Peptides against a protein of PDB entry 8OXM. Designs and how they scored, part 37

Target 1, 371 residues: chain A of PDB entry 8OXM
Amino acid sequence: FKAEFRLAGGVNLPKIIDCVGSDGKERRQLVKGRDDLRQDAVMQQVFQMCNTLLQRNTETRKRKLTICTYKVVPLSQRSGVLEWCTGTVPIGEFLVNNEDGAHKRYRPNDFSAFQCQKKMMEVQKKSFEEKYEVFMDVCQNFQPVFRYFCMEKFLDPAIWFEKRLAYTRSVATSSIVGYILGLGDRHVQNILINEQSAELVHIDLGVAFEQGKILPTPETVPFRLTRDIVDGMGITGVEGVFRRCCEKTMEVMRNSQETLLTIVEVLLYDPLFDWTMNPLKALYLQQRPEDETELHPTLNADDQECKRNLSDIDQSFNKVAERVLMRLQEKLKGVEEGTVLSVGGQVNLLIQQAIDPKNLSRLFPGWKAWV

## One batch from the design tools (peptide; aimed at target 1 D185 P216 T217 K368)

Design b2_p16_3_s3 (made by RFdiffusion4, then SolubleMPNN; from b2_p16_3 with K4R K11E R12L K13Q)
Fold by OpenDDE base, seed 2:
Parts: C-alpha cells; structure tokens; sequence
Structure b2_p16_3_s3 (fold): chain B 371 residues (1-371), chain A 16 residues (1-16)
C-alpha cells in the first residue's frame, strides 16, 4: 500500500489507495467507509455463477455474454476494499460531470445537468402527470450523447464497431442478470464503463431482490435502459444485438431456474447477508441535496423500538424471503403480471418497461432518468 | 435445503 490516498467524489468520501501487487503492478483500491461491502461481495459471487451458466451455453458463450465482476474484500460491516476497476469511469462522470461532461461538450445549448435535476426536483412531490410532462420537457432539451464515448475512445472504425458491440452485449447481459436478481439503484455513478473494453461494471450492489420497490420513491424500471444507455448502442438502439443478447441471456437464466433458486435461497437465509432494506438506508439512498442541512444528529435511535420480539422480526423476514423466492420463480418461468410469456415476450416487456417515459419520470430525481 | 438443493449448492461451490 502507498501511504497516500485520494478522495473519490461523493457523500461517503471513499478513499482511493494505490497498492502494489506481487506482480509489481500498481492497482488502485477503493476503500468505502460507510457502505456494507458484504452485499457487493455476495452479489459478485452470484455474478460469477451467472457467468459460469452463460459460458456453459453455446449461444451465450459465442456471443461472449458476461457480467463484469470485481474483487471485494469486506473488512467490516461498514468497510472494505474494492479492487478499483482500473481504466473505468462512471458513466455519470463522462456524461454529466461539470463543464467537461459529454452533454455540455456536444450539446452546449441543451439544458445543463443541473437545470434538468432542478426541474425534476421541483416536481418530485407532484402528480405522476406533472412529473411526466416535466420529464418530457427535460428530455426534449437534453438529448443523448453517449454514442460519443466509443467515438472518442476508439478512433479506428473496426475497433469502434467491435467495442460498440461489446458495450451492447454488456448492457444486455447485465440488464437481464440484474433484473433476475432484482438489482436496483442503477444511477449513473453506480455504473462504470471500461475505457478499454467498453464493458459496463456495476458497482454498489446493496439494492437487490427488488428492494428498490420499497424505497420512499419506488423503482419503476427493471434495469437502466435510459436514452444515453441506448445511444451508446448506436443507430439500432435496443433492436438487433441488444434484444438478441437479452433473449439469449434470459433463455440461459430460465433454463437454470433450479440453480438460481437454490443460490438465492441460500443467500436470503444467510445470517451474514443483510439484503433487506432498512429505513436509514432508504433515507440515505434518496436524500435530497437540500435535506443535508436539516439532518441534525437527533437520530437517537431510541433503543426502545428495537425490542420488537425477535420472533416477529424473524417471521417478517421469512415472509419477505418467501416473497422474493416466489417472485424469482415467476421471473424464471416468464410470469409477468400473472401471464406466462415466451422469452421474447418477457424481454420485450422488460425493454418497454425500462424505456417507458412514464416509468422513468416516476424515478427518484437522483437516479437521473433523463441521462 | 433439500438433498437436491445441497447437491446443487456443492456443485456451485465447486465452480467458485
């Protein structure tokens, strides 16, 4: 370890430390000091298992369908070392970071990222209709630019085309695997892009098993398939490569039902794996920039309400775990809204749900659904 | 876990 550290941006001020490996290579490490990295570690193992399933299938193997993984070393319930994905950037940093963001560079006359956020925050407590109207106005005045990522990073046309395909495959695989696992909190800082491979790396896996649906502002999309995410695929958008890769991933997941149910069952009942959403975590994930001033330290968690009988907590936990397993089984059968769908039908429904501006407009403004 | 779930889990653990 080097004695020097850098701060990564964000509320938690994670520390970036440089480590020299036994191979003499320097590797950056991210030290999170407030997040439970055990969830990330467990979900990385699940992603590795999903990758094994995808490699066993000839159709997904030929397409090189994988979800990118990273090493997690949990040090405590609130601290750990992430092998920082060297050569990755948050998609939010590329797209909307200050004046150097791709939106500002390529669309200087569009609304600023701040103006978009402000407009959506102003309607946060309003009707779904008002949210939708403002979201559509924001979207008209904030046009996607993520196509320029591959164009900036890959100047050779053949490499550019290959990397755009790698990106599209990565989005497809991570979207379907993420949907099956109920992965939430897919904001633009929790998705990294590899500057060499154009593959996505999903970080901060603390919202899983559809626990994003019980947030104060419920998640309304199965995965992030926003306009910039689609723009990165090029002119075909969600059609062709993306759709086919989603279908092939979903085929493997559905054909692996027993394996996936067994994995998730073991994880749900692991006493060391706290996957449940708690009110403090929910508040933290959906904090307003304006509410940072009024959080007086008067979270005296009065020790008195924690005496809900251990039996009632265990019964509530078991009921939530059972519901998660039932919903996972439905997904793996292609049951959506009480109807059994084909793989193509299910993938189509998920794509439509993910791109629906009505669903996107209802998301928490911090998720930045217009990006 | 059923005996079948245990066998699947052991197989999965061998793949990790």
Amino acid sequence: as target 1 above (371 residues)
Amino acid sequence: LTPRQKAVLEELQSLL
Scores: peptide ipSAE 0.018, ipTM 0.581, DockQ to the pose 0.020
OpenDDE base, seeds 1, 3, 4, 5: peptide ipSAE 0.000, 0.015, 0.009, 0.000; ipTM 0.293, 0.546, 0.442, 0.324; seed 1 fails the geometry check

Design b2_p16_3_s4 (made by RFdiffusion4, then SolubleMPNN; from b2_p16_3 with K4R K6L K11E R12L)
Fold by OpenDDE base, seed 2:
Structure b2_p16_3_s4 (fold): chain B 371 residues (1-371), chain A 16 residues (1-16)
Amino acid sequence: as target 1 above (371 residues)
Amino acid sequence: LTPRQLAVLEELKSLL
């Protein structure tokens, strides 16, 4: 390890450290403090298993359908080393950076990212109708620009086309796998894009098994398929390559029902894997940017001295775990809203739910559903 | 875990 470190910014002040491997190569590592990286480590293993299932199937293998993974080494409940995703940038940094974000560069007459956030924060406690109206006004005055990512990074037209396809496939695979696993908190800082491959890297996997639905502002979309995410696919949007890649991924997931249920059952009952949402975590995930200054609640996991009878805690936990498994089984059968759907019907419903401006307008403003 | 679930887990561990 080098003696020097850099700060990556953010509330938890993660440290970027350089280490020399046994191969003599320097590698950048991110040391997160104060975060439980065990959830990320477990979810990376689940993604590796999903990738194995996708590689076994001829149709998904031919399409190169994979979810990007990274190495996680948990050191404690509050510290770990991430393989820093070298050559990745948060999609939010590219799109809505305060200095030179793509929206400011390509759409200088649109609302600023700050104006959009302010307008949505002003209506946060308002009716769903008022949220929808303001969201539509924001969307009219904040037009997508993510198509320019591939255009800036890939000047050769043949490379540009290949990378746009890689991006579209990565969005499709991660969206369907993420939906099956109930992955939440897909805000623009939790999704990185690789500047060389155009593939997405999903980070901060602490909201899984639909625990985003029990947040103070419930998650209303199955995955992130916002206007900029769609704009990055190019002129066809969600049609053609994206839809077909979602369907082929969903086919593999549904055909792997027993394997996926067995994996998730083991994880849900692992006493070392705390996947449940707690009130402090929920508060932290939906903190207002203005409140970031004073309340660093040290997540002292130790103050759960609520002496609820161990038996009542175990029974409540088991009921939540059973409900998660039942819902996973429904998804893998194509049961949506009490109806059995074909793979195409299920994928279509999920796409419609993810792009619905009524669902998007109801999300927490920090999720930035207009981006 | 059932014997079948254990067998699936051991198969999955052999693939990682």
Scores: peptide ipSAE 0.020, ipTM 0.591, DockQ to the pose 0.020
OpenDDE base, seeds 1, 3, 4, 5: peptide ipSAE 0.000, 0.016, 0.007, 0.016; ipTM 0.293, 0.546, 0.433, 0.541; seed 4 fails the geometry check

Design b2_p16_4 (made by RFdiffusion4)
Pose (drawn by RFdiffusion4):
Formats: structure tokens, C-alpha cells, sequence
Structure b2_p16_4 (pose): chain A 334 residues (1-279, 317-371), chain P 16 residues (1-16)
């Protein structure tokens, strides 16, 4: 074990350690004290199940739809450890870096990230109209730059297109799975982009199962589909590869709702921390009912096709009205 | 940064 450890930041102060194995290769682990990773363990298990189901289905096998997973090992009710992701860079560090940010490098005339943060701080005390106006003004003077990422990393057109296609597929699959699992904490620091495969990886998974509504600032989107992601998917935008991949993933999930419910039914016998405190779990049953409703497409008794559900999700995600009410730190304009 | 801190505080308060 290495004698030094680093801090990853945050109120809980997670610890980063390096271990040298028998082969001598250093492996980085993240021990997360004062936090419960049992929910993250369930998230990783359902991620692996979805990846296996996508691999089994011939329609998705050809499309090589995969979910990037990292091992999470719970150690106690209030602690655990997880595998650190190597060879990945944060999206916000690439895009909105103060020193060498992509938006500053490409569009120096556009508003800086500090100006946008100042405007968002100043407008949080305003009403809906002023928030919508400021958001539209910010979007008018802040064009997406993320489309140049592979252009700056993959000079060969074949490799560039391969990486762009893999990025689009991974974004579609992760967005579908996150909507199904109700993942809300999807700001720039929770998503890591690989420098080689260009596939997005979700690392935080801190809050899910429709927890953003509980937060003071409700999450009005099911997944992150901001202007930068859409521009980086290509000229076609959400139409094309993203829509088809979302439909295929939704079909696979509708076909495998039995396996998904079997995986998620681990609750109701060993409830995790932050629940059933302050004295057939109530919130566990509620989230199971919500997941079942999402999977069956019933909601409030209404039937919805896979294509219609995908279109509705796209409309909700790209609607500026929903983006205006999001948390300023979520970086909806980014 | 200040917004990030606020976000972490809100998450910590929600867990409580």
C-alpha cells in the first residue's frame, strides 16, 4: 500500500489510495467514508445486467451498445470503496476551464464561465420570467464547443467517426438507463469522458431514484442533454443515432423488465442508510412502483410506445423551460 | 465554486 493519500474534495472528504499488486502495477481506489455505497453497488449491478442484456440481444449486439462500469465494494453501512476511473478527463475541466477552457480558446468573444455564474447567482432571487430571459440571453451568447473534442484528438477521419459514433451510442444508452433509474445529479463533474474510447462514464451516482425533486431545486430533466452534448453528437443532433439507440435500449428494457425487477428487488429486506430512520419499506416500495411504471410505460394509466416515450424524453430534456429552473451549479447552459 | 459548494450542502442536507 502507498504511504500517501489525496483528497478528492467535498464535505465528506473521500480518500484516494494507491495499491501495488503482485504484478507491480499501481491501482487507484477511492474509499468513501461517511457515505453508503450500497445504492451505488445496486446501480453497478443493474448497469452490468443492462450491459449483459444488450449484449445478449442481437439487435443491440451489432450496434455494440455497452455501459461503462467500475467495481464498487461496500465495506459497511456507512462506508465502502470503489474503483477509480483511469484515462478519463472531466467534461467541465475540458470545456469550462478557467485557464485553458475550450469555450475560451475557441470563442473568446463569448461570455466567460465566471460571467455566466455571476448572472446565475444574481438571478436566483428573481422570478420565473427573469430567469427564463437571462437563460435565453446566456444561451444566445454561448455557443457549443464540445463538437471539436474528437476533432482535436482524432485527426484520422475514420477513427474520428468511430469515436464519435461510440460517444453517441454511449450517451444514448447512459441517458436511457439514467432516466429509468431516476439519476439526477448529472452536472459536469459527475461525467468523465475517456481520452481513448470517448465513452462517457458516470462516477458519482450519489443521488438517484428520483431524488432531485427532494432537493430544494427540482431536477426537471431525466438526463443531461445540453447543447454541448447534442452538438458533439454531430450535425444530425438528437435525430439519427441517438433516437434509434434510445428506442433499442427502451425495447430491450421492456423485454427484460422481469430481470430488471429481479435485480432491483434486493431492497425491502436490508434497507440502506438514510431510510427508515426517526422511529415492506415505504420509500423502497414507492421507488419500486415508480420503476415498474417507467418500465411498463403506464405512468398514470396511459400507454406510451417506445418511440413516443423517447420523443417525450427528448422534448423534456431539450426544453429551455425545464433548463431554466435547474440548479445554477448544474451548468444547464454548458 | 460557490455554486458547487451550495450544491454539496443541499445534497448533504437532503440526506439528513
Amino acid sequence: FKAEFRLAGGVNLPKIIDCVGSDGKERRQLVKGRDDLRQDAVMQQVFQMCNTLLQRNTETRKRKLTICTYKVVPLSQRSGVLEWCTGTVPIGEFLVNNEDGAHKRYRPNDFSAFQCQKKMMEVQKKSFEEKYEVFMDVCQNFQPVFRYFCMEKFLDPAIWFEKRLAYTRSVATSSIVGYILGLGDRHVQNILINEQSAELVHIDLGVAFEQGKILPTPETVPFRLTRDIVDGMGITGVEGVFRRCCEKTMEVMRNSQETLLTIVEVLLYDPLFDWTMNPFNKVAERVLMRLQEKLKGVEEGTVLSVGGQVNLLIQQAIDPKNLSRLFPGWKAWV
Amino acid sequence: SELEERREEEIAEAKE

Design b2_p16_4_s1 (made by RFdiffusion4, then SolubleMPNN; from b2_p16_4, 9 letters changed)
Fold by OpenDDE base, seed 4:
Structure b2_p16_4_s1 (fold): chain B 371 residues (1-371), chain A 16 residues (1-16)
Amino acid sequence: as target 1 above (371 residues)
Amino acid sequence: SELDKMMELAIEEARK
C-alpha cells in the first residue's frame, strides 16, 4: 500500500489507495469503510452470471449487452477493497457538482441543484398531488443535460454516435438486470459512467430483491430512468435502441428462469449474505442532511409510521425469502400486477413506470429523481 | 466460494 490516498467523490467519501501487487503492478483500490461490500461482491457474481447468459444468446451477444462488473474483495461487513473503476465518474458528479456540474454549465438560468432539492424536501411529507406539482415545477426549471457527456468526451461524430449507442445499451442491460434482481432506483453517486466506453458501472448494491419498496419512502420505479438518464440516449430517448435492448435482455432473463431462480434461491438462504433491509440501514439510506447532527439514538415517538411498515415485516425470514422468490418467478414469467405480459408488453410497462413523473415525484428527495 | 461452485453448477446445468 502507498501511504497516499485520494478521496473519491460520493456520499461515503471512499478512499482510493494505490496498491502494489505481488506482480509489481500498481492497482488502484477503493476502500469503503462503512458499506457492506459483501453485498457488492455477491451482486457482482450475479452480474457475471447474467453476462454469461447474455453472451450465450446470439441476439444479446451481437448487441454486446453486458452489465459492467468490478472486482470486490470484502474484508468485513463494514470494510472491503474494490478495484477502483479507473476512468469512471459518478453521473451525479458530472451532472450536479456544485462547482462545475453540467446543469450549472449548460443551464445557468435553471434552478440550482440545491434549490431543486430544497423544494422537494419541503413537500416530502405532503400529499402525492403536492409532490407531483412541485416535481413538475422542478422539472420545468431543471432541464436535462446528460446528452453533453458524450458530446464533451467524444468529439468525432462517428465515435460520438457509437458511444451514445454503447451508453444506451448499457442503460438497457443494467435496467432490466437491475429490475430482475430488484435493485430499484439507484442514487446518482452510485452510478458511474466510463469516460472511454460510455458504459455504466453500478456500485453500492446494498438494496436488492425489491428491498427498496420497504424503505421509509418506498421506491416507485423499477429502475432509474430519470430525465438525464434518458437525455444521454439522445433524440430517440427510450425508443428504438433502448427499448429493443431491454426486450432482448428480458427475453434472455425470462428464458433463463430456472437458472436465475436457483441462483437467487441459494443467495437468499446464504447465511453470509444479509440482503434483508434493517431499520438502521433504511435510516442510513434515507437520512436527511439535517439529521446528521442529531445522531443521538433517541428512539423518539415519530418511529411509529416507520414502525408500521416495519411491523408488518413480522414475517419470518423464510416468508420474506419465499415472497422474493415468488416475485422473481412472476417477473420471469412476465406477470405484472396479476397479468401475464409479453416481453414487449412487460418492457413497455417497466419503461412507463420508470419515466412516469407521478412515480418519480414520490421517490425519496435525497435520491434526486429530477436528475 | 461455495456460491461460486453453485453458480458454476447452475451454469453447467443450464448448458444441458
Scores: peptide ipSAE 0.013, ipTM 0.535, DockQ to the pose 0.019
OpenDDE base, seeds 1, 2, 3, 5: peptide ipSAE 0.000, 0.013, 0.000, 0.000; ipTM 0.368, 0.565, 0.320, 0.306

Design b2_p16_4_s2 (made by RFdiffusion4, then SolubleMPNN; from b2_p16_4, 10 letters changed)
Fold by OpenDDE base, seed 1:
Structure b2_p16_4_s2 (fold): chain B 371 residues (1-371), chain A 16 residues (1-16)
Amino acid sequence: as target 1 above (371 residues)
Amino acid sequence: DELDKEMELAIEEARK
């Protein structure tokens, strides 16, 4: 290990450490503290399975539809090593870095990322109508710039076009797989983009199986399809390649229902896989910068309330697991809001839900739904 | 739709 470390962006300030492997190769390692990396490791296995299903189907294989995976070595419940995705950057770092972010570079007269966040934080406890109005004002004065990622990285027009398609396919595959697994909205620092492939890498998979719906500010979108995410697709936006790749991914997922249910069932009942949302995790995921000072670890939460009968905990866990499996089965049947939809109808509904500014305005402001 | 299909085809042809 080198003595120097860099901070990666994001809520947990993970440490990037350069290490020399036994093969003499330097590798960057992301050392996460305070996160359960076992959830990331399990989700990478599920993504590998989804990739296997996508490779078996001729239509998705021809389109090279894959969800990018990374190696995770969990060391404990609160520590682990990620093989750092070399040549990746968080989309949030590219878009809204305070010094050199693309919004500041291309839209210097727009609201700053801080001004947008402040405006949305001021209305966080307000009505949905007030949130919507302020979100629309923020969106009007904070215009998308993610199209410039491919334009900066790929100067050759043919390469630029190919990479924009690779990006669009990656967003489509990760959106549909993410919806099936209930990953919900994703913080902009937890979506990496590969600077060579333009493919997305989703990290920090600590919210899965629709557990984002039970957060203090519940998720209202099936996946992150914000204005910058759409802007990266170019002029067609969510139409054409994105929609077709979503439909073909959803078709493979629905046709693989039995396999997906069996694997998710095994994972939900794995005692080593803590997928459940707890209040501390919920507070941490939606923590305000101002609230960091008062979370003194009151270590003295007395052992007495933990004696809720083991039977009631197990029975509550089993009921949540059953509900997750039922909802997964509904998704894989195309059941949305009690109606059975075609693949095209289901994908259309999900896209409309994900891009609806009413849904986006209701998200936790810390996740920056205007980016 | 047609433009994306033509461009996918053109990329697939440029790879042969």
Scores: peptide ipSAE 0.021, ipTM 0.573, DockQ to the pose 0.013
OpenDDE base, seeds 2, 3, 4, 5: peptide ipSAE 0.017, 0.013, 0.018, 0.016; ipTM 0.588, 0.534, 0.572, 0.586

Design b2_p16_4_s3 (made by RFdiffusion4, then SolubleMPNN; from b2_p16_4, 9 letters changed)
Fold by OpenDDE base, seed 1:
Structure b2_p16_4_s3 (fold): chain B 371 residues (1-371), chain A 16 residues (1-16)
Amino acid sequence: as target 1 above (371 residues)
Amino acid sequence: SELDKEMEKMIEEARK
């Protein structure tokens, strides 16, 4: 291990350490502290299975639809080594880095990322109408710039076009697979983009199976499809390639219902896979900068309240697992709000929900729905 | 944007 570490961006400030492998090659390793990397490892296995389904189908294989995976080596419940995705950058670092972020470089007269966050935090406890108005003002004064990622990285026009298509396909595949698995909205630091392939890598999979809906500020979008995510697709936005890739991914997922249900059922009942949302995790995911001071570890939460009968915990867990499986089955049947939709109808509904500024304005301000 | 149009034009020119 080198003594030098870099902080990766993100809520947990994971340490990037350089390790020399037994082969003499230097490898960057992400050491996450305080996160359960077992959840990431399990979700990577699910993504590999989804990739196998996508590779078996001729139409999705021809479109090269894949969700990018990374190697996770869980070392303990609170420690593990991620193989750092070499040649990736968090989209949040590219977009909203305070020094050299693309918004500051290309839109120097727009609101700063800090001003946007401040405005949205000021309305966090206000009505949905007030949140919507302030979100629209923020959006007007913080215009998308993610198109410039491919323009900066790929100077050859033919390569640029192919990489923009690779990006669009990656967003489509990860959005639909992420919706099926209930990943919800993703923090901008937890989406990496590969600087060579333009494909997305989703990390920190600690919110799955729609557990984002039970956060103190519930998720309101099926996946992250914010203005910058759309801007990276170029002039067509969500139309054409993105929509068609979503539809073809959804077709494969729906046609693989039995396989996906069986896999998720095994995982939901795996005692080593803690997918459930707990209050500490919920607080951690939606921490305010001001709330860090009051989390004195009251270590003295008496052992007495943990004697909730093992039977009541098991019954509550089973009911949540059953609800997750039922909702997964509904998604795979195209059941949305009690109505059976076609693949095109379901994908259209999900896209409309994900881009709706009313839904985006209701998200937790820390997740930066304006980016 | 104008830049998207310019890049699409450059792609069309590079395909010729």
Scores: peptide ipSAE 0.000, ipTM 0.307, DockQ to the pose 0.013
OpenDDE base, seeds 2, 3, 4, 5: peptide ipSAE 0.000, 0.000, 0.000, 0.000; ipTM 0.349, 0.307, 0.316, 0.319

Design b2_p16_4_s4 (made by RFdiffusion4, then SolubleMPNN; from b2_p16_4, 8 letters changed)
Fold by OpenDDE base, seed 1:
Structure b2_p16_4_s4 (fold): chain B 371 residues (1-371), chain A 16 residues (1-16)
Amino acid sequence: as target 1 above (371 residues)
Amino acid sequence: SELDKEMELAIAEARK
C-alpha cells in the first residue's frame, strides 16, 4: 500500500489507494469504510450469471449485451476493497460538477445544479401536482447535455458512433437486468461511465429487490432513464437500438426464469447476504445535507428491546423473501399490474414508466431526477 | 429498424 490516498467523493468519502499486487503490478483500489460491500459482491456474481445467459443467446451475444462487473473483496460487514474502475468517471461528476460539469460548460444560462436541487427540496413535502410543476420548470431550465460525453471523448466520427452505440446497449442491458433484480433508480454518483468503452458500471448496489419502494420517499421508476441518460443515446433517444436491446435482454431473462429464480432464492436465504432495508440504511440513502449534524448515532439504544422474538423476525423475513420471489416470477412471466404482457409490451411499459415526468417528479430530490 | 441496419453497416464499414 502507498501512504498517499485520494478521496473519490460521495457521502462515505471512499479512499482510493494504490496497491502493488504479488505480481508486481500497481492497482488502484477503492476502500469503503462505512458500506457493507457484501451486497455489492453478491450482486456482481448475479451480474456475471446474467452475462453468461446473455452470452449463450445468439441475439444478445451478437449485440454484445453485457453488464460491466468489477471485483469486490469484502473485508468485513462495514469495510472492503473494490477494484477501482480505472478510466471511469461518475456520470454525476461529468454532468454536475460545480467547477467544470457539462451542464455549466454547455448550458451556462440554465439553472445551476444547486438551484435545481433547492427548488425540488422546497416542494419535497408538497403535493404531487406541485412537485410535477416545479420539476417541469426545473427541466425546462436545465436541459440535457450528456450527448457531449461521447463528443468530447471520441473525436473520430466512426469511433464516436460505435461508442454511442456501446453506451446505448450498456444502458439497455443494465436497465432490464436492474429491473429484474429490482435495483430501481440509481444515484448519478453510483453510475460510472468508462471513458474508453462508453459502457456503464453500476456501483453501490445497496438497494435491490425493489427495496427502493419502501424508502421514506418510494421509488416510482423501474430504473434510471432520466433526460441526460437518454440524451447520451443521441437523436433516437429510447427508440431503435435502446428499445431493441431492452427487448432482447428481457427475452433472455424471461426464457431463463427457472435459473434466475433458483439463483435469487439461494441469495435471499443466504444468512451472509443482508438485502433487507433497515431504517438506518433508509435514513442514510435519503439523508438531507441539513440533517447530517444531528445523526450522531447515540448507539446507546439498550440491547434489551432488540429481543423481539427471533421467531417473529424470521417469519417476517421469510414473508418478505417469498414476496420478492413472487414479484421476480411475475416480472419473468411479463406480469405487470396483473396483466400478462409480451416482451415488447413489457419493455414499452417499463420505458414509459421510467421516462414519465410524473414518476420522475416524485423521486427523492437528493437523487437528482432532472439530471 | 432501417436506421439500425445502417448503424450496423456503418460500424462494419468503420472496422474495415
Scores: peptide ipSAE 0.015, ipTM 0.448, DockQ to the pose 0.013
OpenDDE base, seeds 2, 3, 4, 5: peptide ipSAE 0.014, 0.013, 0.013, 0.013; ipTM 0.428, 0.451, 0.416, 0.446; seed 3 fails the geometry check

Design b2_p16_5 (made by RFdiffusion4; failed a check: the pose's geometry)
Pose (drawn by RFdiffusion4):
Structure b2_p16_5 (pose): chain A 334 residues (1-279, 317-371), chain P 16 residues (1-16)
Amino acid sequence: FKAEFRLAGGVNLPKIIDCVGSDGKERRQLVKGRDDLRQDAVMQQVFQMCNTLLQRNTETRKRKLTICTYKVVPLSQRSGVLEWCTGTVPIGEFLVNNEDGAHKRYRPNDFSAFQCQKKMMEVQKKSFEEKYEVFMDVCQNFQPVFRYFCMEKFLDPAIWFEKRLAYTRSVATSSIVGYILGLGDRHVQNILINEQSAELVHIDLGVAFEQGKILPTPETVPFRLTRDIVDGMGITGVEGVFRRCCEKTMEVMRNSQETLLTIVEVLLYDPLFDWTMNPFNKVAERVLMRLQEKLKGVEEGTVLSVGGQVNLLIQQAIDPKNLSRLFPGWKAWV
Amino acid sequence: AAEEIEEERWEEAEAE
């Protein structure tokens, strides 16, 4: 074990450690004290199940739809450990870096990230109209730059297109799974992009199962589909590879709702922390009902096809009205 | 707790 450890930041102060194994290769682990990783363990298990189901289905096997997973090992009710992701860089560090940010490098005339943050702080005390107007003004003077990422990393057109296609597929699959699982904490620091495979990886998973509505600032989108992601998917935008991959993933999930419910039914017997406190679990039953409604496409008794559900999700995600009410720290304009 | 999560998000946004 290495004698030094680093802090990853945050109120809980997670610890980062390095271990040297028998082969001598250093492996980085993240011990997360004062936090419950049992929910993250369930998230990783359902991620692996979805990846296996996508691999089993011939329609998705050809498209090579995969979900990037990292091992999470719970150690107690209030602690645990997880595998650190290597060879990945944060999206916000690449895009909105103060020193060498992509938006500053490409578009010096556009508004800086500090100006946008100042405007968002100044407008949080305003009404809906002023928030919508400021958001539209910010979007007018802040063009997406993320499309140049593979252009700056993959000079060969074949590798560049391969990486772009893998990025688009991974974004579609992660967005579908996050909507199904109600993942809300999807700001720039929770998503890591690989420098080689260019596949997005979700690392935080801190809050899910429709927890953003509980937060003071509700989460009005099911997944992150900001201007940067759409521009980086290519000229075609959401139409094309993203829509088809979303439809295929939704079809696979509708075909495997039985396996998904079997995986998620681990609750109601060993409830995790932050629940059933302050004296058939109530919130567990509620989230199971919500997941079942999402999977069956019933909601309030209405039937919705896979294509219609995908179109509705795209419309909700790209709607500036929903993006205006989001948390300023979520970086909806980014 | 919910307010602390939003504070963390904002602090991370300021760091960038």

Design b2_p16_5_s1 (made by RFdiffusion4, then SolubleMPNN; from b2_p16_5, 12 letters changed)
Fold by OpenDDE base, seed 5:
Structure b2_p16_5_s1 (fold): chain B 371 residues (1-371), chain A 16 residues (1-16)
Amino acid sequence: as target 1 above (371 residues)
Amino acid sequence: SGLTILEEIMKAALSL
């Protein structure tokens, strides 16, 4: 291990440690000291399974549709070594780094990332109409720049085109699989981009099975398809390659419904896999930067054991698990809002929901929906 | 470990 460590961005200040293996190779490792890496490990296994399903299908295999996975070695309930994806950067660090972010470099006359965040925080407790108006003002004065990622990293035009295609396929695959699994908390620090492959790596997988919808500020989008995410696809945006890759991914997921249901059922009833949203986790995920100073939770576990009889807790858990399974079954049948949709219809609805500025304006400001 | 059981269940479900 090198004596030096870097802090990754984010609330848990994970330590990036460079280690030299016995093979003489330097490997960057992320040491998370407070996160339950078991959730990440389980979700990585689910992603590996989804990749297996995608590789079995000729159409998705030809398109190289995969979710990027990382190795998770849980060491304890609160500690583990992530094989940090060497040569990845958080999309938030590239886009909205305070010193040299792409928005500042390419759009120096736009609002700063801080100004955008401040404006959206000021309206956080306001009406949906006021949130929408301020979000539209922010978006008008904060134009997307993520197209420049591939332009900076890939100077050869042929390589640039291939990498932009790899990016678009990665967004499509992760968006659809993330939607099926109900993956939430897709803020700009929880999505990494590989500087060599242009593929996305989703980290911090602790909000799954639509538990983002029960946050104090509910998640209103099926996946992250914000203006910068779309800008990275280039001039075609969500049309053409992205849409077709979403449709082909959704087709494989729907055709694998029995396998997916069986696996998710086992996960939901695994007593070692805490997927449920608890109030403390909800507060932590939507904590305001201003409140970071005062909430040292002295978890005074005042065991207000609300002696809800163990039976009532178990019954409540089982009812939540059943609802998750039913909703997963609906998604895999193409049932949206009580209507059965084709693969193309379902994918179209999800794209429209994800890009709708009304949905985006309702998200927690920390999610940075304007990026 | 729970992870090993999950891997075996996932393998079994993928063999169907």
Scores: peptide ipSAE 0.022, ipTM 0.670, DockQ to the pose 0.020
OpenDDE base, seeds 1, 2, 3, 4: peptide ipSAE 0.018, 0.020, 0.021, 0.019; ipTM 0.622, 0.649, 0.657, 0.634

